# Ledger of designs, part 6: peptides against a protein of PDB entry 2FGR

Target 1, 331 residues: chain A of PDB entry 2FGR
Amino acid sequence: SSVTLFGIVDTNVAYVNKDAAGDSRYGLGTSGASTSRLGLRGTEDLGGGLKAGFWLEGEIFGDDGNASGFNFKRRSTVSLSGNFGEVRLGRDLVPTSQKLTSYDLFSATGIGPFMGFRNWAAGQGADDNGIRANNLISYYTPNFGGFNAGFGYAFDEKQTIGTADSVGRYIGGYVAYDNGPLSASLGLAQQKTAVGGLATDRDEITLGASYNFGVAKLSGLLQQTKFKRDIGGDIKTNSYMLGASAPVGGVGEVKLQYALYDQKAIDSKAHQITLGYVHNLSKRTALYGNLAFLKNKDASTLGLQAKGVYAGGVQAGESQTGVQVGIRHAF

## One batch from the design tools (peptide; made by RFdiffusion4, then SolubleMPNN)

Design b1_p8_3_s3 (from b1_p8_3, 6 letters changed)
Fold by OpenDDE base, seed 5:
Structure b1_p8_3_s3 (fold): chain B 331 residues (1-331), chain A 8 residues (1-8)
Amino acid sequence: as target 1 above (331 residues)
Amino acid sequence: EIVTSWTS
């Protein structure tokens, strides 16, 4: 058996020109290029191609030394794997997010990521962004000539909010084709939650694809999220993303990504454009910079996620500019 | 991204 200690400390200086009051915010933030983390993982060979595994991972907040504590909410799984694939028990990325967020060139963190995986409807569940789930059982197939899939189910354990009695239940999965430079996936999920104390289904469909041309990589996402409410109508958002990245001089990477969030319930769109650069000082250490512009139209109030500095919304129809410059160190 | 690993 083996045990590995691993982690990332990513801390930055960040600036946004507008908060909810129209004022600028700046300071020391976290997780601009990759999410800061501390983890333990290991495997045991059980013979005959069967392995046991565990994975415990929590987020690190370098700006305040984890003042709010440390937990393993990123992942806390035990697993069995073999020729049949892998079965995981425990809190984890749900299969849909695990696969489909991989097409985000900004690693689902900082001010540049695709923000489609979001609680668009003031859902009252703990994980209404569709990213992770408690009480999760997941299964991942092997790769069969490129084809692979993942499935998951999370127990609600009769959690109630208001009149909703199945809060936290998740069912979902993806099918994918991963072969050489090409990756393509389709994901479907439903999560039960509550809005205003009433049972609500969060339905999600996501299509992702990427292709690595060597000189550059292209990546895209198409997503629809729908919070189906008994009263008040559905809250639907269509999200789109297109990004490109390219290596620079063998030591760096430049990234450009555009996203559109069409928020149907408020008939309002938001446009996000981010330029990023990572400079590798070593295999473990990098400097990085991100420049993001978010344009809200009409009633849209989205804000860039400058974690540790400001991640709230802005006034309706206002634009926001954000900058992050930081250090990422992996161990 | 490995600080330490061991086998028991």
Scores: peptide ipSAE 0.024, ipTM 0.701, DockQ to the pose 0.437
Fold by OpenDDE base, seed 3:
Structure b1_p8_3_s3 (fold): chain B 331 residues (1-331), chain A 8 residues (1-8)
Amino acid sequence: as target 1 above (331 residues)
Amino acid sequence: EIVTSWTS
């Protein structure tokens, strides 16, 4: 058996020109290109093609030295794998987010990522962004001539908030085709939560696709999230993303990504455009810069996620510009 | 035996 220690430290200087009060924020932020992390993982060959595995991973906050503590909330799984695929037990990315965030050219990190995987409705559940779940069982198939799939179920364990009695339950999965330069996926998920103390279903459907032309890669996402409430009506958001990336000079990568968030419950749209560059100093160390512009219309109050500096909203109808410049080191 | 390593 083996145990591997691994991690990433990613720290940046970040700026946003508007917070909720209309003032600028700047300082030292974290996780602008990749999420900073510390982890342990290992495998054991059990013979006959069967393997056991474990994975423990937590987020690192370099700007304050993890002042609020360290945990394994990124992943804490034990698994069995073989010709049948892989079964995982424990907190992890839910299958839908694991697959569909792969089409985000900013890897769901920093100020540039697709922000569709979000708590759009002030859901009171801990993971109402649809990214991870507690008490999760997941299964991932092998790749059969390109076709693959993943499924997951998270137990609510009779958790209650207000009158909601199934908080934290997740059921979801994806089907995909991954072959050569082409990737395409469809994901469906439902999560039980509460809004205002009332039972609410978070329904999610996501389509993703990418194609690698060698000289450039194109990627896209289409998503609908719907928080279904018995009282007050549904809170629906349609999110769209289109991005392109290209290698530069053998040592760099440039990324450009656009996203539109059509927030139906408030009849308001937000437009996000981000330019990113990563410069590899080595296989382990990179410099990076991100420039993002977020335009809110009407009642929209979305903010860029400059983690460690400012990740809150802005005033309704305001635009926000964000910059991150930082260092990423993998060990 | 368990082998501990430092690897990305």
Scores: peptide ipSAE 0.031, ipTM 0.694, DockQ to the pose 0.143
Fold by OpenDDE base, seed 4:
Structure b1_p8_3_s3 (fold): chain B 331 residues (1-331), chain A 8 residues (1-8)
Amino acid sequence: as target 1 above (331 residues)
Amino acid sequence: EIVTSWTS
């Protein structure tokens, strides 16, 4: 058996030119290239190809030393694995986000990532961004000639908000083909939540694909998120992403990613374009810079996620420019 | 993790 302590400390200086009041924000932020984390994981060989595992992981906020505390909300699982794949019990990424977020060249963090996995409807559930779930059971298949899949179910445990009585229930999964330079997957998920105290289904369909040409990698996402409200009509968002990355000089990586968020309920679009560069000082330590531009049209109020500095919205129809320069260290 | 919410 083994136990491994691991983590990432990623801290940056960040700037955004507009907040909800139209004012600039700047300071020390976190998780610009990778989410800062501290974790413990381990495995036990049970014989016959069966292994037990555990994984405990929480987010680190280097700017304030985790002043709000530390928890294992990123992942807290116990698992069995073998030739049949892996079964996990506990809070984790839901299978759909685990797989489909992998096509995000900005690693689902900082000011550049795909923001489609979002609470588009002021959902009142804790995980209405569709990324993680409490009370989750997950199963992941082995890779069979490239084909693989993941499935999950989260119990609502009769959580109620307003008149909604199944908040937090998740069911979803993906099918994928991963073979050498090619990855492609389709994910489907439904969460039960509440909006305005009324029962709402969060339906999500996501298609992702990437291809590594060696000299460059291309990646794309297509997503539809629909909050089907009992009263008030659906809140639907179509999100699109296309990105490219390339190694630079053997020590760096440049990334360019564009995303479009077509917010149907408010008939408004937002455009996001981000240029990123990572400079590897070592295997464990990197410097990085991100430059992002977010253009909101009409009633759109999206904001870049400069965690630790400002991650809120902006005034309707306003554009926002963000910069992050930081250090990432993995241990 | 992306932490976003709807802003009206």
Scores: peptide ipSAE 0.015, ipTM 0.463, DockQ to the pose 0.017
Fold by OpenDDE base, seed 2:
Structure b1_p8_3_s3 (fold): chain B 331 residues (1-331), chain A 8 residues (1-8)
Amino acid sequence: as target 1 above (331 residues)
Amino acid sequence: EIVTSWTS
């Protein structure tokens, strides 16, 4: 049997030119290139190709030394794996987010990532962004000549908010083809939640694809998120992403990514464009810089996610510029 | 990474 202690410390200097009051914010931020984390994982060979596993992982906030505490909310699973694939029990990324965020060239962190996996409707559930779930059972298939899939179910355990009585229930999955330079996936999910104390279904459909040309990689996402409400109508967002990355000089990587968020309930769009660069000093240590522009139209108030500095919204119709420069160290 | 192994 084996146990591995692992982690990442990623800290940056960050700046955004506008907050909700129209003022600039700057300081020391976290998780600009990769999410800072501390984890423990291990496996036990049970014989006959069967293995037991565990994984415990929590987020690290280097700027304040985890002043709000430490937990294992990133992942806390026990698993069995073998020729049949892998079954996991415990809090984790839901299968849809685990697979479909892989097409985000900014790895779902910092000021440049695709922001479609979001609580678009002031949902009152703990995980209404569709990223992780409590009380989760997941299954992942092996890869069969490129074809693979994942499925998940999370128990609501009769959690209630207002008149909603199944808050936290998740069901979802994806099918994918991963072979050589090509990856393509389709994901579907439904989560039970509450909005304004009333039962609401968060439905999500996501299509992703990427192709690695060697000299460059192209990646794209198409997503629809719909909070289905009985009163007030549905809250629907269509999100689009297109990105490109390329190696530079054998030690660096440049990334450019565009996203459009069409927020139907407020008839407003937001445009995001980000330029990023990573410079590898070693296998474990890198310097990085991100430059992001977010343009809100009409009633849109989206803000860039400069974690540790400012991650709130801006005034309606305002544009925001963000910068991150930092160090990432893995151990 | 720190890896610890043992025989159970």
Scores: peptide ipSAE 0.034, ipTM 0.743, DockQ to the pose 0.760; fails the geometry check

Design b1_p8_3_s4 (from b1_p8_3, 5 letters changed)
Fold by OpenDDE base, seed 4:
Structure b1_p8_3_s4 (fold): chain B 331 residues (1-331), chain A 8 residues (1-8)
Amino acid sequence: as target 1 above (331 residues)
Amino acid sequence: ELVVSWES
């Protein structure tokens, strides 16, 4: 049996040239290269190939020392694992996000990540970005010659918002092929939520793939998110991502990623392009820089997620430039 | 026995 303490402290100086008022924001931000975290995990061998596990993980906000508190909202699971795979009970990444965000070369954090996993419709549920869920049961298969899968169900526990019931219910999963340099996955999910106090289904389909050529890695995502409303019509977003990364000089990594968010309900597109560089000072410590450009067209108001500095939207049709320079330290 | 470790 073992218990492991682990974490990441990632803090940066960040700048965005526009907020919702058209003004610049700058300061000390967090989680530019990896999400800052503190966690405990452990495993107990139960014999016969069966293991029990636990995982408790919360986000760290180094800029203010977690002034709003600390919790285990990133993951709080107990599990059984063996030759059959792994069953998890507790709040976690939903299977679809766990697998499909892995194709994001910016690790689903900072100003450069794929932003498709988002609450596109002012959903009133706590996890309407489709990333995590409360009351979650998950199952992950072993890898069978490359093929693997994950499935999950989250109980709504009769949560209501307005006239909407079943808020927070999640059902979803993925199938994948992971073998050597190749990874490819298809994910499907449905989540019950509310928009304007009315029942809404958040449907999501995501296709991801990556290939590591050694000298470079290519990665891509295709996603459709649809908030199906009984009144007012569907809110649909098609999101696309293509990224490349390459090692530099044995101590660094350069990343370039483009994403397009076609927001059908407002007939507006947003284009995101990000250049990132990570310089490894050691196995555990890195310096990094991100430069991101977000172009909103027409009614689009998306903003870069400079956590700790500014993560809100911009005025419709405005473009935003963001910069992060920081230190990532893992322990 | 329980072993406590630090991830590095």
Scores: peptide ipSAE 0.035, ipTM 0.727, DockQ to the pose 0.141; fails the geometry check
Fold by OpenDDE base, seed 1:
Structure b1_p8_3_s4 (fold): chain B 331 residues (1-331), chain A 8 residues (1-8)
Amino acid sequence: as target 1 above (331 residues)
Amino acid sequence: ELVVSWES
């Protein structure tokens, strides 16, 4: 039998010029290029093309040595796989986020990523950002002729918040076409939660596509998130992203990504633009730098996610500039 | 990655 120990330690020096009080923040942050992680995984060949697997993965916070503890909340799955695809049991990325975040050129972390997968409505569920779920069963098809798909269901287990009685239930999936330089996907999901103690459905639709031209890659996302409250109006956000990346020589990659978050409930937009560079010192070690600008209009208060330094909002209508310079090491 | 092997 075999078990693989793996991980990433990604730590940076980060700066943002504004917090909620209008003051700058700076210090040592984490996960600027990739989410820092520690994991264990393994597979067992059961014969006949069937394999069993397990995957346990938690986030690492290098700046404070995981002072708040360590868990396997990133992924804790057992699985069976074969020619039929893969079935997973346990906490994981929900299928929609697993597939659609792949179009984010900033790997869904740091100050530059697409931030559409978010709790836009003060949802009271733990995973109201639509990224992961507890009590999850997932199925992923093989890739056949470019076509692939994933489906998931998470049990609410009668979790209640206020008068909401199905909190944490997730149902969703994606269909995709992945062939050579082209990738395109459609994802749909619904998650039950609560807002203000009242039952709310978080509905999400996401379209993603990318094309690798060799000299550069283009990637895009279109997303609508709608918190449909049993009592009260819907809270809707339309999010858009367009990004480009290109190799620099044989050792580097430059990235540029723009995102727009149209927050309908407050009739306010936020614009995010990020320039990133990764310099590979080796196959496992890289230096990186990110420069991000977030422009909030009107009542928008979004902040860049400088994890470990400042990830909160700013004053309404304020702009924020962020910088991260760090080291990513994989093992 | 580190691979640790043992007999079951």
Scores: peptide ipSAE 0.058, ipTM 0.788, DockQ to the pose 0.620
Fold by OpenDDE base, seed 5:
Structure b1_p8_3_s4 (fold): chain B 331 residues (1-331), chain A 8 residues (1-8)
Amino acid sequence: as target 1 above (331 residues)
Amino acid sequence: ELVVSWES
């Protein structure tokens, strides 16, 4: 039998020119290019094409040495896999986020990522950003000539918040086509949560696609997130993303990504544009820099996610500029 | 990555 120990330590110097008070913030942050992590995984061949597996992974915060502790909230699964695909039991990325975040050229990390997978409605559930779920059962198909799919269900276990009695229930999945340079996916999900102590459904539909031209890669996302509340009306956000990346000189990669967040409940838009560069010193070590601009219009208060420095909002209608320069090391 | 293997 075997066990693999793996991880990433990604730490940066970060700056944002505005916080909620209009003041600048700067310092040492984490996870600018990739999320810092520590994990254990392994597989056992059971014969006949059947394998057992486990995966335990937690986030690392290099700036403070995990002062708030360490857990396996990124992933804690046991699985069976074979010609039928893979069944997973345990906390994990929900199938929709696992597939659709793959089109984010900034790896859902740092100040440049697509921020559509978000709690748009002050949902009171633990995972109302639609990224992960507790008590999850997932199934992933094999790839059949490019076609593949994933499905998931998370038990609420009668978790209650206020009058909501099914908080944390998730049902969702995706269908995809992955073949050579082309990837395209459609994801649908519903999560039960609470807003203001009242039962709320978080409905999500996401379309993603990418194409690798060799000299450059294009990627895009279209998403609608709707928090359906019993009182107060729906909170709907339409999010759009378009990005491009290209290798540079065999040792680097440049990325440019634009996102638009149309927040219907407040009739306000936010525009995000990010330029990033990664310089590979080796297969395992890279330097990187990100420059992001976030323009809020009207009542929008979105902020860039400079983890470890400042990830809060700004004043309504204010713009924010962010910079990250850091080191990523994988082991 | 570090790979640890053992046999009984």
Scores: peptide ipSAE 0.060, ipTM 0.784, DockQ to the pose 0.669
Fold by OpenDDE base, seed 3:
Structure b1_p8_3_s4 (fold): chain B 331 residues (1-331), chain A 8 residues (1-8)
Amino acid sequence: as target 1 above (331 residues)
Amino acid sequence: ELVVSWES
């Protein structure tokens, strides 16, 4: 049996030219290239091809030293694995997000990531962005000639908000083909939540694909998120992403990614374009820079996620420019 | 026995 201590400290200087009042924000932010974290994990060989595992991981906020505390909300699982695959018990990425966020060239981090995995409807549940879940059981298959899958179920445990009585229930999964330079996946999920104290279903369908040409990688996502409400109509968003990355001189990586968020409930679109660069000083330490532009049209109020500086919205129809420059160190 | 290691 073994236990491994691991982590990342990622801190940056960040700037956005507009907040909700139209004013600029700047300062020291966190997690611009990778999410800062502290974790413990381990495995035990039980014999016969069976292994037990555990994983405990929490987010680190370097700018304030975790002033609000530390927890293991990133992952807190115990697992069994073998020839059958892996079963996990505990809070974790839900299978759909675990697989489909892998096509985001910005790894769901900083000001440049695909923002489709979002609470589009002021959902009142804790995880209405569709990324993680409490009380989760998940199963991941082995890879069979490229084909693989993952499934998950989270218990609501009769949690209530207003008149909603199944808040937090999740069911979802993906099927995928991963072989050499090609990856492609389809994910489906439904989560029970509440909006305005009323029961609401968050339905999600996501298609992702990538191809590594060696000299460059292309990646894409297509997603529909629908908050189905009994009163007031559905809140539907269609999100699209296309990105490219390439190694630079053996020491760096450049990334360019475009995303479109078609917010049907307000008949408004937002366009996001991000240029990123990572410069490896070593295997464990990197410098990075991100430049993002977010154009909101009509009633759209989306904001870039400059964690630690400003992650709120902007005024309707306003554009926002963001910059992050930072250091990432892994241990 | 339990082995404690540092990821590097």
Scores: peptide ipSAE 0.035, ipTM 0.731, DockQ to the pose 0.142

